# Peptides against a protein of PDB entry 3V4L: the designs that were tried, part 328

Target 1, 386 residues: chain A of PDB entry 3V4L
Amino acid sequence: GQPLAKDKVALLIGNMSYWEHPKLKAPLVDVYELTNLLRQLDFKVVSLLDLTEYEMCNAVDEFLLLLDKGVYGLLYYAGHGYENFGNSFMVPVDAPNPYRSENCLCVQNILKLMQEKETGLNVFLLDMCRKRNDYDDTIPILDALKVTANIVFGYATCQGAEAFEIQHSGLANGIFMKFLKDRLLEDKKITVLLDEVAEDMGKCHLTKGRQALEIRSSLSEKRALTDPVQGAPCSAEALVRNLQWAKAHELPESMCLKFQCGVHIQLGFAAEFSNVMIIYTSIVHKPPEIIMCDAYVTDFPLDLDIDPKHANKGTPEETGSYLVSKDLPKHCLYTRLSSLQKLKEHLIFTVCLSYQYSGLEDTVEEKQEVNVGKPLIAKLDMHRGL

## One batch from the design tools (peptide; made by RFdiffusion4, then SolubleMPNN)

Design b2_p30_3_s2 (from b2_p30_3, 10 letters changed)
Fold by OpenDDE base, seed 1:
Structure b2_p30_3_s2 (fold): chain B 386 residues (1-386), chain A 30 residues (1-30)
Amino acid sequence: as target 1 above (386 residues)
Amino acid sequence: SEEEEKKKKEEEEKEKEEELEKELVSMDPD
C-alpha cells in the first residue's frame, strides 16, 4: 500500500541579514516559495528568516516537539554554511567572523534528535556552501547515528563546492530552489524526485561545472512528500502538535478603530513568514470637514528593533515586502515586523491619527493604543531561556 | 521562415543565459 505519514512537519530557515558576513538575497524568495509548495503537500510549515544562534536552537527545539513516531520531518536551510569532515554547519546571522562550530548548528546533531523521535522520514534540504572552514579545527565527536533507513539529504552543491544565487530584478532565487520548485509536487519517491532535480540542474548551462546537487540517502522505503497524512489526529500528542502549530500561525483579527473626530480606520494583519508580519492601516471613513488625514503606527516594543524610517510606507515594497503585496489591500500605510521571534510580551503599539480641518492651519493628533496579543511565532515563546 | 524563427529563439535563449550568468553570485562568506 502507499505509505502514510502520521503527520508532516517542516522547519524552513532563511538567513540573509548577517551582521559580520556578506548579505544574501535568495533565502527570502526560496523560503517563501518552498513554504507555499509544502503547504500544498499538507505540511505544517514553520518559516523563519534571519535567526540568531539562540533563536535557531529554539526553532529546532520547537520543531523537534512537533515530531513523533511516523511523522515526516523536513528541515530546509538557506544561508551561509560549511562542511567539516562530513558534518554540515548552518551559520546564524549573529555568527562572529570567523565563525566556528560553537557558533553554528550541526545538522547531524539535529538528525540524531529526529531519530530519537522515531520519525517516519527525515529530509534535509541544505541550500548553503559546503566549503571547509579552515578556522574550525574541531572534529565533532558525534554519537553514532541509528540505522533508521529513512534519511534523505539534498545538498544544493557538492562537497567542498559553493552554492549560487541568481540576482534578477531585485528578487533572487537560489539555483537549488529554481529546479526543486518545478519537481517538488510530483508523486515520486523523494530520492527519485531529487535525482530528477539533479538531472535538470546538470542540463542547465549556467550550473554546469559550478554547482551540482548531491543526494545522500539511506531511504529503504518508497516514501514521497506527497504521502497522505494518516486520518484525524487520534492521539493526545497529535492534538497538542496541531494546537501548537495553529498557535504559531494565528494572525490578529482585523480591527476597526473609531476616533473622536469621526474618522474610522481599518487595521489589518498579514503573515509573510512565521516571524514576519505586515500591519496595514486604511482610512475607511473621513468626515468632509477633514481635508488631510493619515494613520500611522508607532510605539512598538523595543525588542522588535523597528526603524521608524521603514514604517508607515505607501507600498508593501517600500517596507521590503515584495512577496505578499498582491494579497494586501491597496491604498494603505504598511509596516513590516520582521523579528516576531524576539517579542517577549504582547504586541502593544499606538495608532496615531494626524488630521487637518478645513480652514485651520494646525494639524490635530489623536492616539489609540492597540493590544493584539502574541502574533504568529511569538506564541511559541522562542525567547524562553534568555 | 521556421528556421529563422528557431534560430532567433536560440539566440534569445542564449542571451538570457548570458544575462543570468552575469547575475550568478556565490553564497560563500569569503
Scores: peptide ipSAE 0.374, ipTM 0.740, DockQ to the pose 0.530
Fold by OpenDDE base, seed 2:
Structure b2_p30_3_s2 (fold): chain B 386 residues (1-386), chain A 30 residues (1-30)
Amino acid sequence: as target 1 above (386 residues)
Amino acid sequence: SEEEEKKKKEEEEKEKEEELEKELVSMDPD
């Protein structure tokens, strides 16, 4: 019969905003587009941008809690990386210059842990360079991997080569995602799908002699990303997994705030990524005696590093949100929270209403504190241990 | 002709590839 997945889970990490290394652009679009495609494939997707070493470790641990016997696991990474002695290292945004294996996540260690879960399929999509790091002479003594016939690696580039991004004026993909996205929904064995992506990349003059997809596979079965999820979650573990994923994707409910002056504000929330949320405010009712009225958000938790200069923008794009802007209501003020993983407490903030009455020169302010609990990934407490 | 339209499309695709080639950046930190 057709293989069935017990469930399908993906962790997508895009690192761009490095502290001590060149900034990238493609991981933003690549993680977003891949998230939307994998959701159409009935994957439970956790999508994370700009993780520290500690945050990446916790994201992997939380992902491993979603894995079980016969579950399909997919890890995508876009960012800086290297390959020493056949081991792939993902570089966190807080990695020092130079970085070493002690500052980075080894993909083969993650694979070992995935094999312990008896997964149905393990897919790694590594959109990073595979050059040697000459500052790291550490030879990882990895324990021998179990012989499982269910592993697929798609490397964006060849061993010892670079991966490339397109730095177009606007939103552009990395080279790997540019070709992967066009085929990802095809009902094909994952190794056949990746081989077709490799052929498409090989036909393009841009990539010819610069970047080529490498496929490593032990996959003996005809497994596809399109394979249907096996029916209603029958196990206690499947119910726990579904609840854990649902918690990490729960948005705050939209609120209607009423001020003493009779102004009503709509407060809404949108997810860009599992760790990135947009808050939007709009005036839905204004008494006729109020001539000017502005509603802004302030007093965010310090852990979020919210610069007031980037808050309360007239467009989502002015906040750095280019991807979800079409799905947002118009005529709001927008604030982007890009580091929800850092949130230790409840998201408590102030909605401030500044207004003027007809015939009074002085502005009046009213404030309401709003507690929305822990939104999205902040429910997983990715900082448990700091 | 169909051959002229095909040739024009191949030239437009090549020009677009040459523009994108100028915008290719390595993801290498070095």
Scores: peptide ipSAE 0.374, ipTM 0.741, DockQ to the pose 0.517
Fold by OpenDDE base, seed 4:
Structure b2_p30_3_s2 (fold): chain B 386 residues (1-386), chain A 30 residues (1-30)
Amino acid sequence: as target 1 above (386 residues)
Amino acid sequence: SEEEEKKKKEEEEKEKEEELEKELVSMDPD
């Protein structure tokens, strides 16, 4: 019969905004497009941008809590990385220059932990360079992996080679995702699907002789990303996993704020990623005696590192939200919260209504504090221990 | 002719690939 997944879980990490290394662009689009494709494949997707070492460790730990016997686990990473002695290292955004294995996450260690969960399939998609890091002479003594015959690595490039991105538009893919996205929904064994992606990359003039996909697998069964999830969660663990994922993806409810002047504001929320949320404000009712009014959001928690210069924009694109702008209401002020993993407490902020009456020169302000609880990934308390 | 339109489209696609080739950036930190 067709294999069944007990469940399907994906962790997608895109690191771009490095502190001590060159900034990347493609991981933004790549994580977003892959998230949408994996959701169509009934994956529970956690998508995270710009993680520190500590945040990456916690994201992997939370991902491992979603894994269980017969669950399909997919890890995607786009960012800086290296390969020493056949071990792949993902570089966090806070990694020093030069970085070492002690500053990075070893993918083979994550694989070991996934094998302890008795997963049905382990897929790693690594969109990173595979050059040797000569500043790291550490040979990881890895414990012997179990012979599970359920492992697939898709490397964006060959061993010792570079991965490339296209920097033309602020919406270009990395080379790997450019080809992967066209095949990902196909009902094929995952190793056959990746082999077709490798052929597509090999035919493109751009990639020929620069970047080639490497497939490393020990997959004895015909497993596909299209494999159906086993029906209604019959185990307590499956129910807990569904609740944990739902909790981590719950948006705040849209609010209608009423000010004393009679202005009504709609406050809305949209998810771009599991750690990235757009807040938008719109004037839904204005008394005729009020000639001008604007609704600003301010007084965010310091942990979110929100620059007020990037808040309250007239377009989603001015916030850096190029991907979700089509799904957002028009004629709002938009604010992008890109670091929800840093939120230790409830998201409390102020909505400030600035308005002017007809025949008064002075601007009047009314303020309302809003508590929206812990949005999205902030519900997982990824900062337990700082 | 349909063959000339096909050749012109293949040349325009090749020019676009040559433009995109200048915009390929390594994801290497070094």
Scores: peptide ipSAE 0.371, ipTM 0.735, DockQ to the pose 0.535
Fold by OpenDDE base, seed 3:
Structure b2_p30_3_s2 (fold): chain B 386 residues (1-386), chain A 30 residues (1-30)
Amino acid sequence: as target 1 above (386 residues)
Amino acid sequence: SEEEEKKKKEEEEKEKEEELEKELVSMDPD
């Protein structure tokens, strides 16, 4: 019969905003595009940008809680990375310069843990450089992997080579994602799909002799990313998994705020990523005696590191949100919260209405505090123990 | 002609790819 997945779960990590290393751009678009494609494939996708070591460890742990017998697990990583002795290391944004294996996440350790879950398929897509880190003399003594015959690695580049991004018009795509996205929805064995992506990349003159896809697999079965999910949740664990994922993707409900002056504001929320949310405010009713009226959001939790200079923008793009701007309502003020994984408590903030009456020179302010609970990934408490 | 349209497409693809090559950045930390 057609192979069935018990479920399909993906963790996508894009690290760009390094503290001690060069900043990247491609992971933003690549994680977003891959998220949208994997959602069309009925994957439960957690998409995270700019994670610290601790946040990456917690993201992997929460991902492993979503895995079980016969579940398809996909890990995508875009960011800085290295390969020592055939072990791939993902570099967190807070990694020191130089970084070592102790500051990084070993992909083969994650694979071991996925094999303990008896997963139906393990796919790793690693959009990172594979150069040796000469500052890391650690020979990782990895335990022998189980012979599960369900493993696929797609490396964006060859061993000892670099991965590249194309920086066009202020956005960038990784070379790997540029070709992967065109094939990802095809009903093919995942190793055949990646082989076609390798052929497509190999035709591109940009990457010829610089970057080539490497496929490493032990996949004995015909498994595809298109394989249907098994219908009814067969276990209490499957129900818990579905609830856990649903919690991590629940947006706050849109609110209608009413001020004493008779102004009505709509407050709305949009997800860009599992840890990135846009807040937008719109004036939906203004009394005719009020000539000017603006609704600002302020007083955010300090844990979110929100610069007020980047808040309350007239466009999503001015907040750094280029991807979801088409799906957002127009004529709002926009604020991008890019670090929801840092949120320890409920997201409480102030909506400040500044307005002017006809024939009065003085501006009046009214404020309302808003509690939207824990949005998106903040429901998983990824900072547990800090 | 179909050959001229094909050649023009190959030139437009090559120009587009030469533009993209100027914007090709390594994801290496070094």
Scores: peptide ipSAE 0.375, ipTM 0.738, DockQ to the pose 0.516

Design b2_p30_3_s3 (from b2_p30_3, 13 letters changed)
Fold by OpenDDE base, seed 5:
Structure b2_p30_3_s3 (fold): chain B 386 residues (1-386), chain A 30 residues (1-30)
Amino acid sequence: as target 1 above (386 residues)
Amino acid sequence: EKEEEERKKKEEKEKKEKELEEQIVSMDPD
């Protein structure tokens, strides 16, 4: 029979906005495209952008809590990274210059913890450079990995080599994701699928001799990302996993605000990533005596580090939201909340209505406070311990 | 005609290839 997954869980991390290192572009599109593909494959996907060391550790710990016997786990990382002595290190956005292993997440340590869960499949997709870091002389004494089958590594590049992005029209894709996305939905053994991706990269004139996919596998079984999830979640653990995932994906309900002047505002929410939400406002009713009327959002929690200069934009693209803009309502003001993992409390903010009556020179303001609870990833309290 | 269309199609392909090659950026921090 076809192998069955007990469940399918993915963590996708894209680091771009480094503090002390060059900024990347590819992780934005790559995490988004991979999220949409893995959702079509019935994966429970958590997608996170621009994580600190502490936030990355917590994201990995929460991901490991979702893993259990016969679960399929997929970890994708796009960002800066290095490889020392066959150990891969993912670089957080707050990493110092130079960074060391103590500032970074070791993928082989995560693998060890995944092996302890007796997972049905472990897939690592590492879209990062594999150059040696000469500032890090630490030799991680990895404990002997259990001789477990069902591990697959897809390294975007060869050992000691660079990974590349292709920049187009202000967006970018990683070279690896460009080829992976075309095959990811195929009903094939995951190692066969990745080998075909490696062949496609090797046939392309742009990538040939620049970047080559390396596949490492202990996969003895015919497992695919297309393998169906076992029906009826009969275990308490499966129910908990479903509830934890649902919490990380729950958007606030769209609401209609009514002001004393008789203006009505629609307030709506959209997820770009598990830690990135778009707020949008639109005027849905305006009395004829009101000639001008603007609705803006303000007074966000300080933990979100929202610059008012980047809030209340006339287009999603002006907020940095290039991916979901087609699915958003038009003629709104848009605000992008890119750091929901930092939110310690409920998301409380003010909707301010500024308006002018016909024949009055002065603008009038009305304000309403809105509490939307903990949106998306903020329900997991990833800041526990800060 | 056909040879000139094939030449133009090859030149357009080589131009798109160069434009894509100029768009390739290393993800290396160094």
Scores: peptide ipSAE 0.349, ipTM 0.711, DockQ to the pose 0.568
Fold by OpenDDE base, seed 4:
Structure b2_p30_3_s3 (fold): chain B 386 residues (1-386), chain A 30 residues (1-30)
Amino acid sequence: as target 1 above (386 residues)
Amino acid sequence: EKEEEERKKKEEKEKKEKELEEQIVSMDPD
């Protein structure tokens, strides 16, 4: 019969905003496009941008809690990385220069932990450079992997080679994601799908001799990303997994705020990623005596590191949100919260209404405090270990 | 005429490929 997944879970990490290393651009679009494709494949997707070492460890731990017997696990990483002695290291955004294995996440350690979960399929998609780090002479003693015959690695590049991004019109895709996205929805064994992606990369003049996909697999069964999820969650573990994932993706409900002047504001929320949320405000009712009014969001928690100069923009694009702008309502003020993983407490902020009456020169302000609880990934309390 | 249209399409394709090639950036930190 066709293989069935008990469930399908993906963790996607895109690191771009490095502190001590060159900034990347491709991970933004790559994580977003892959998230949308994996959602069409009935994956539970956690998508995270710009994680510290500690935040990456916690994201992996939370991902491993979603894994169980017969679950399909997919880990995607786009960012800086290296390969020493056949071990792949993902570089967090807070990694020092030079970085070492002690500052990085070893993919083979994650694979070991995934094998302990008796997963149905383990897919690693690593969109990073695979050059040796000559500043790290650490030979990780990895325990022998179990022979599970359910492992697939797709490396965006060859061993000792670089991965590349294509920067066009302010957006960039990784070369790997550019070809992967065209095939990802195909009902094929995952190793056959990746082999076709490798052929597409090898036929393209832009990529031929620059970057080549490496496939490393031990996959004995005909498993595909298209494999259907086994029906109603019959186990308590499947219910817990569904609830845990749902918590990490729960947006605040849209609110209608009423001010004393009679202005009504719609406050809405949109997820760009599991740790990135856009807040938008729109004036839905204005008394005729009020000639001008604007609704600003302010007084965010300091843990979110929100520059007021980047808040309350007239377009989503001015916030740095180029991907979800089509799905957002028009004629709002937009604010992008890009670090929801850093939120220790409830997201409390102020909605400030600035307005003018007809025939008065003075601007009047009214303020309302809003508590939206813990949005998205902030519900997982990724900071409870500090 | 057809050969000149095919030549123009080829030149426009080569130009777009070159513009894309100039946009390829290494993800290497070095």
Scores: peptide ipSAE 0.357, ipTM 0.726, DockQ to the pose 0.544
Fold by OpenDDE base, seed 2:
Structure b2_p30_3_s3 (fold): chain B 386 residues (1-386), chain A 30 residues (1-30)
Amino acid sequence: as target 1 above (386 residues)
Amino acid sequence: EKEEEERKKKEEKEKKEKELEEQIVSMDPD
């Protein structure tokens, strides 16, 4: 019979905005494109950008809570990384220069924890460099991994080699994601799918001799990312997993705000990633006596580090949101909250209406406080240890 | 004519490949 997954869960991490290291561009688009593809494959996807060491540890812990016996687990990482002694290290955005294993997440440690969950399939897609870090002399004494015939690694590059991004029109894609996305929906054994991606990379003149996909697999069964999820969640664990994932992806409801002057504002919310939300405001009703009015969002929680100069933009693209702009309503003011994982409290902010009456020179302001609770990933309390 | 059209298509492909090659950036921190 066709293999069945008990459930399918993916954690996607894209680190690009490093503090002490070169900034990347590809992780933004690659995490977004992969998120949309894995959602079409009935994966529960958590997608996170620009995580600190602490935030990455918590994201992995929350991902491991979604894993159980016979669940398909997929970890994707795009960012800086290294490989020492056959161990892969993912570099957080707050990693010092030079970074060491103590500042980084070891993929083989995550694999050990996934094996303890008795997962049905473990897929690692590592879109990072695999150079040795000569500043890290630590030989990880990893405990022997359990012999599970359900592991697949797709490394974007060969051992000791670099991964590359293709920059076009201010966006970039990783070379790996460029080829992976064209095949990811195919009903093939995951190792066969990745081998075909490796062939496509090897046929392309741009990538030939520059970057090659390495596949490492113990997968003894014909398992595919297309494998159907077992029917209605009959287990208490599956219900808990579904509720936990749903909480981490719940957007605030769209609101209609009414001001004393008779102006009505639509306040809306869109998810770009599990930790990135766009707020948009539009004037839906204006009394004829009001000649001009604008609706600004302000007074965000300090934990979000929102620069007012980057808030209330006339386009999503001016906020740095290039991916969801097609799904957003037009003629709004847009604000991008890119660090929802940092939110300790409820998202409380002010909607400020600035307006002018016909025949008065002075602008009038009205303010309304809005509490939208904890949006998206902020519900997981990724700060419980600070 | 056909050989000149094939030559132009090859030159345009090689130009596009070179423009894309200039857009390839390492993800290495070094």
Scores: peptide ipSAE 0.354, ipTM 0.717, DockQ to the pose 0.560
Fold by OpenDDE base, seed 3:
Structure b2_p30_3_s3 (fold): chain B 386 residues (1-386), chain A 30 residues (1-30)
Amino acid sequence: as target 1 above (386 residues)
Amino acid sequence: EKEEEERKKKEEKEKKEKELEEQIVSMDPD
């Protein structure tokens, strides 16, 4: 019979905004496009941008809690990285310059932990450079991996080579994701799918002799990303997993705020990623006596590092949100919260209404505090350990 | 006409490929 996945879980990490290293652009679009494709494949997807070492460790730990016997696990990483002695290291955004293995996440350690979960399939898609880090002479003594015959690595580039992005008008795509996205929905064994992606990269003039996909696999069974999820969750653990994932993707409900002046504001929320949310405000009712009226969001938790200069924009694009702008309502003020993983407490903020009456020169302000609880990834309490 | 349209399509493709090639950036940290 066709193999069944007990469940399908993916963690996607895109690191771009490095503190001590060159900034990347491709991970933004690549994580977003891959998230949408994996959701069409019935994956439970956690998508995270710009993680510190601590946040990456916690994201991996939460991902491993979603894994169990016969579950398909997929880890995608786009960012800076290196390969020493056949071990792949993902570089967090807070990594020092130079970084070492002690500042980075070893993919083979994650694989070991995934093998302990008795997963049905382990897929690693690593969209990073694979050059040796000459500042790190540590030979990681990895424990012997179990012979599970269910492992697939797709490396965006060859050993010792660079991965590349194509920058266009302020956005970029990784070369790997550009070809992967065209094949990802095909009902093929994952190693056959990746081999076709490698052929497509090898036929392209842009990539030929610059970047080539490496496939490393022990996959003995015909497993595909299209494999159907086994029906109703048979275990209490599977139910808990489904509830935990659902909590991590719950948006705040849209609110209608009523001010004393008779202005009504709609406050809405949209997810760009599991740790990135857009808040939007729109005036849905204005008394005719009010000639000018704007609704600003302010007084955010300091842990979110919100620059007021990038808040309350007339377009999603002015906030740095280019991907979800088509699905957002028009004629709002937009604010992008890009670091929801840093939120320890409830998201409390102020909606400030600034307005002017006809025939009065003075601007009037009314304020309402809003508590939306813990949105998206903030429900996982990724801070548990401080 | 068809040969000129194929030539124009090829020139537009080569131009677009060259514009994309100039936009290729390494993801290397060094």
Scores: peptide ipSAE 0.358, ipTM 0.725, DockQ to the pose 0.535

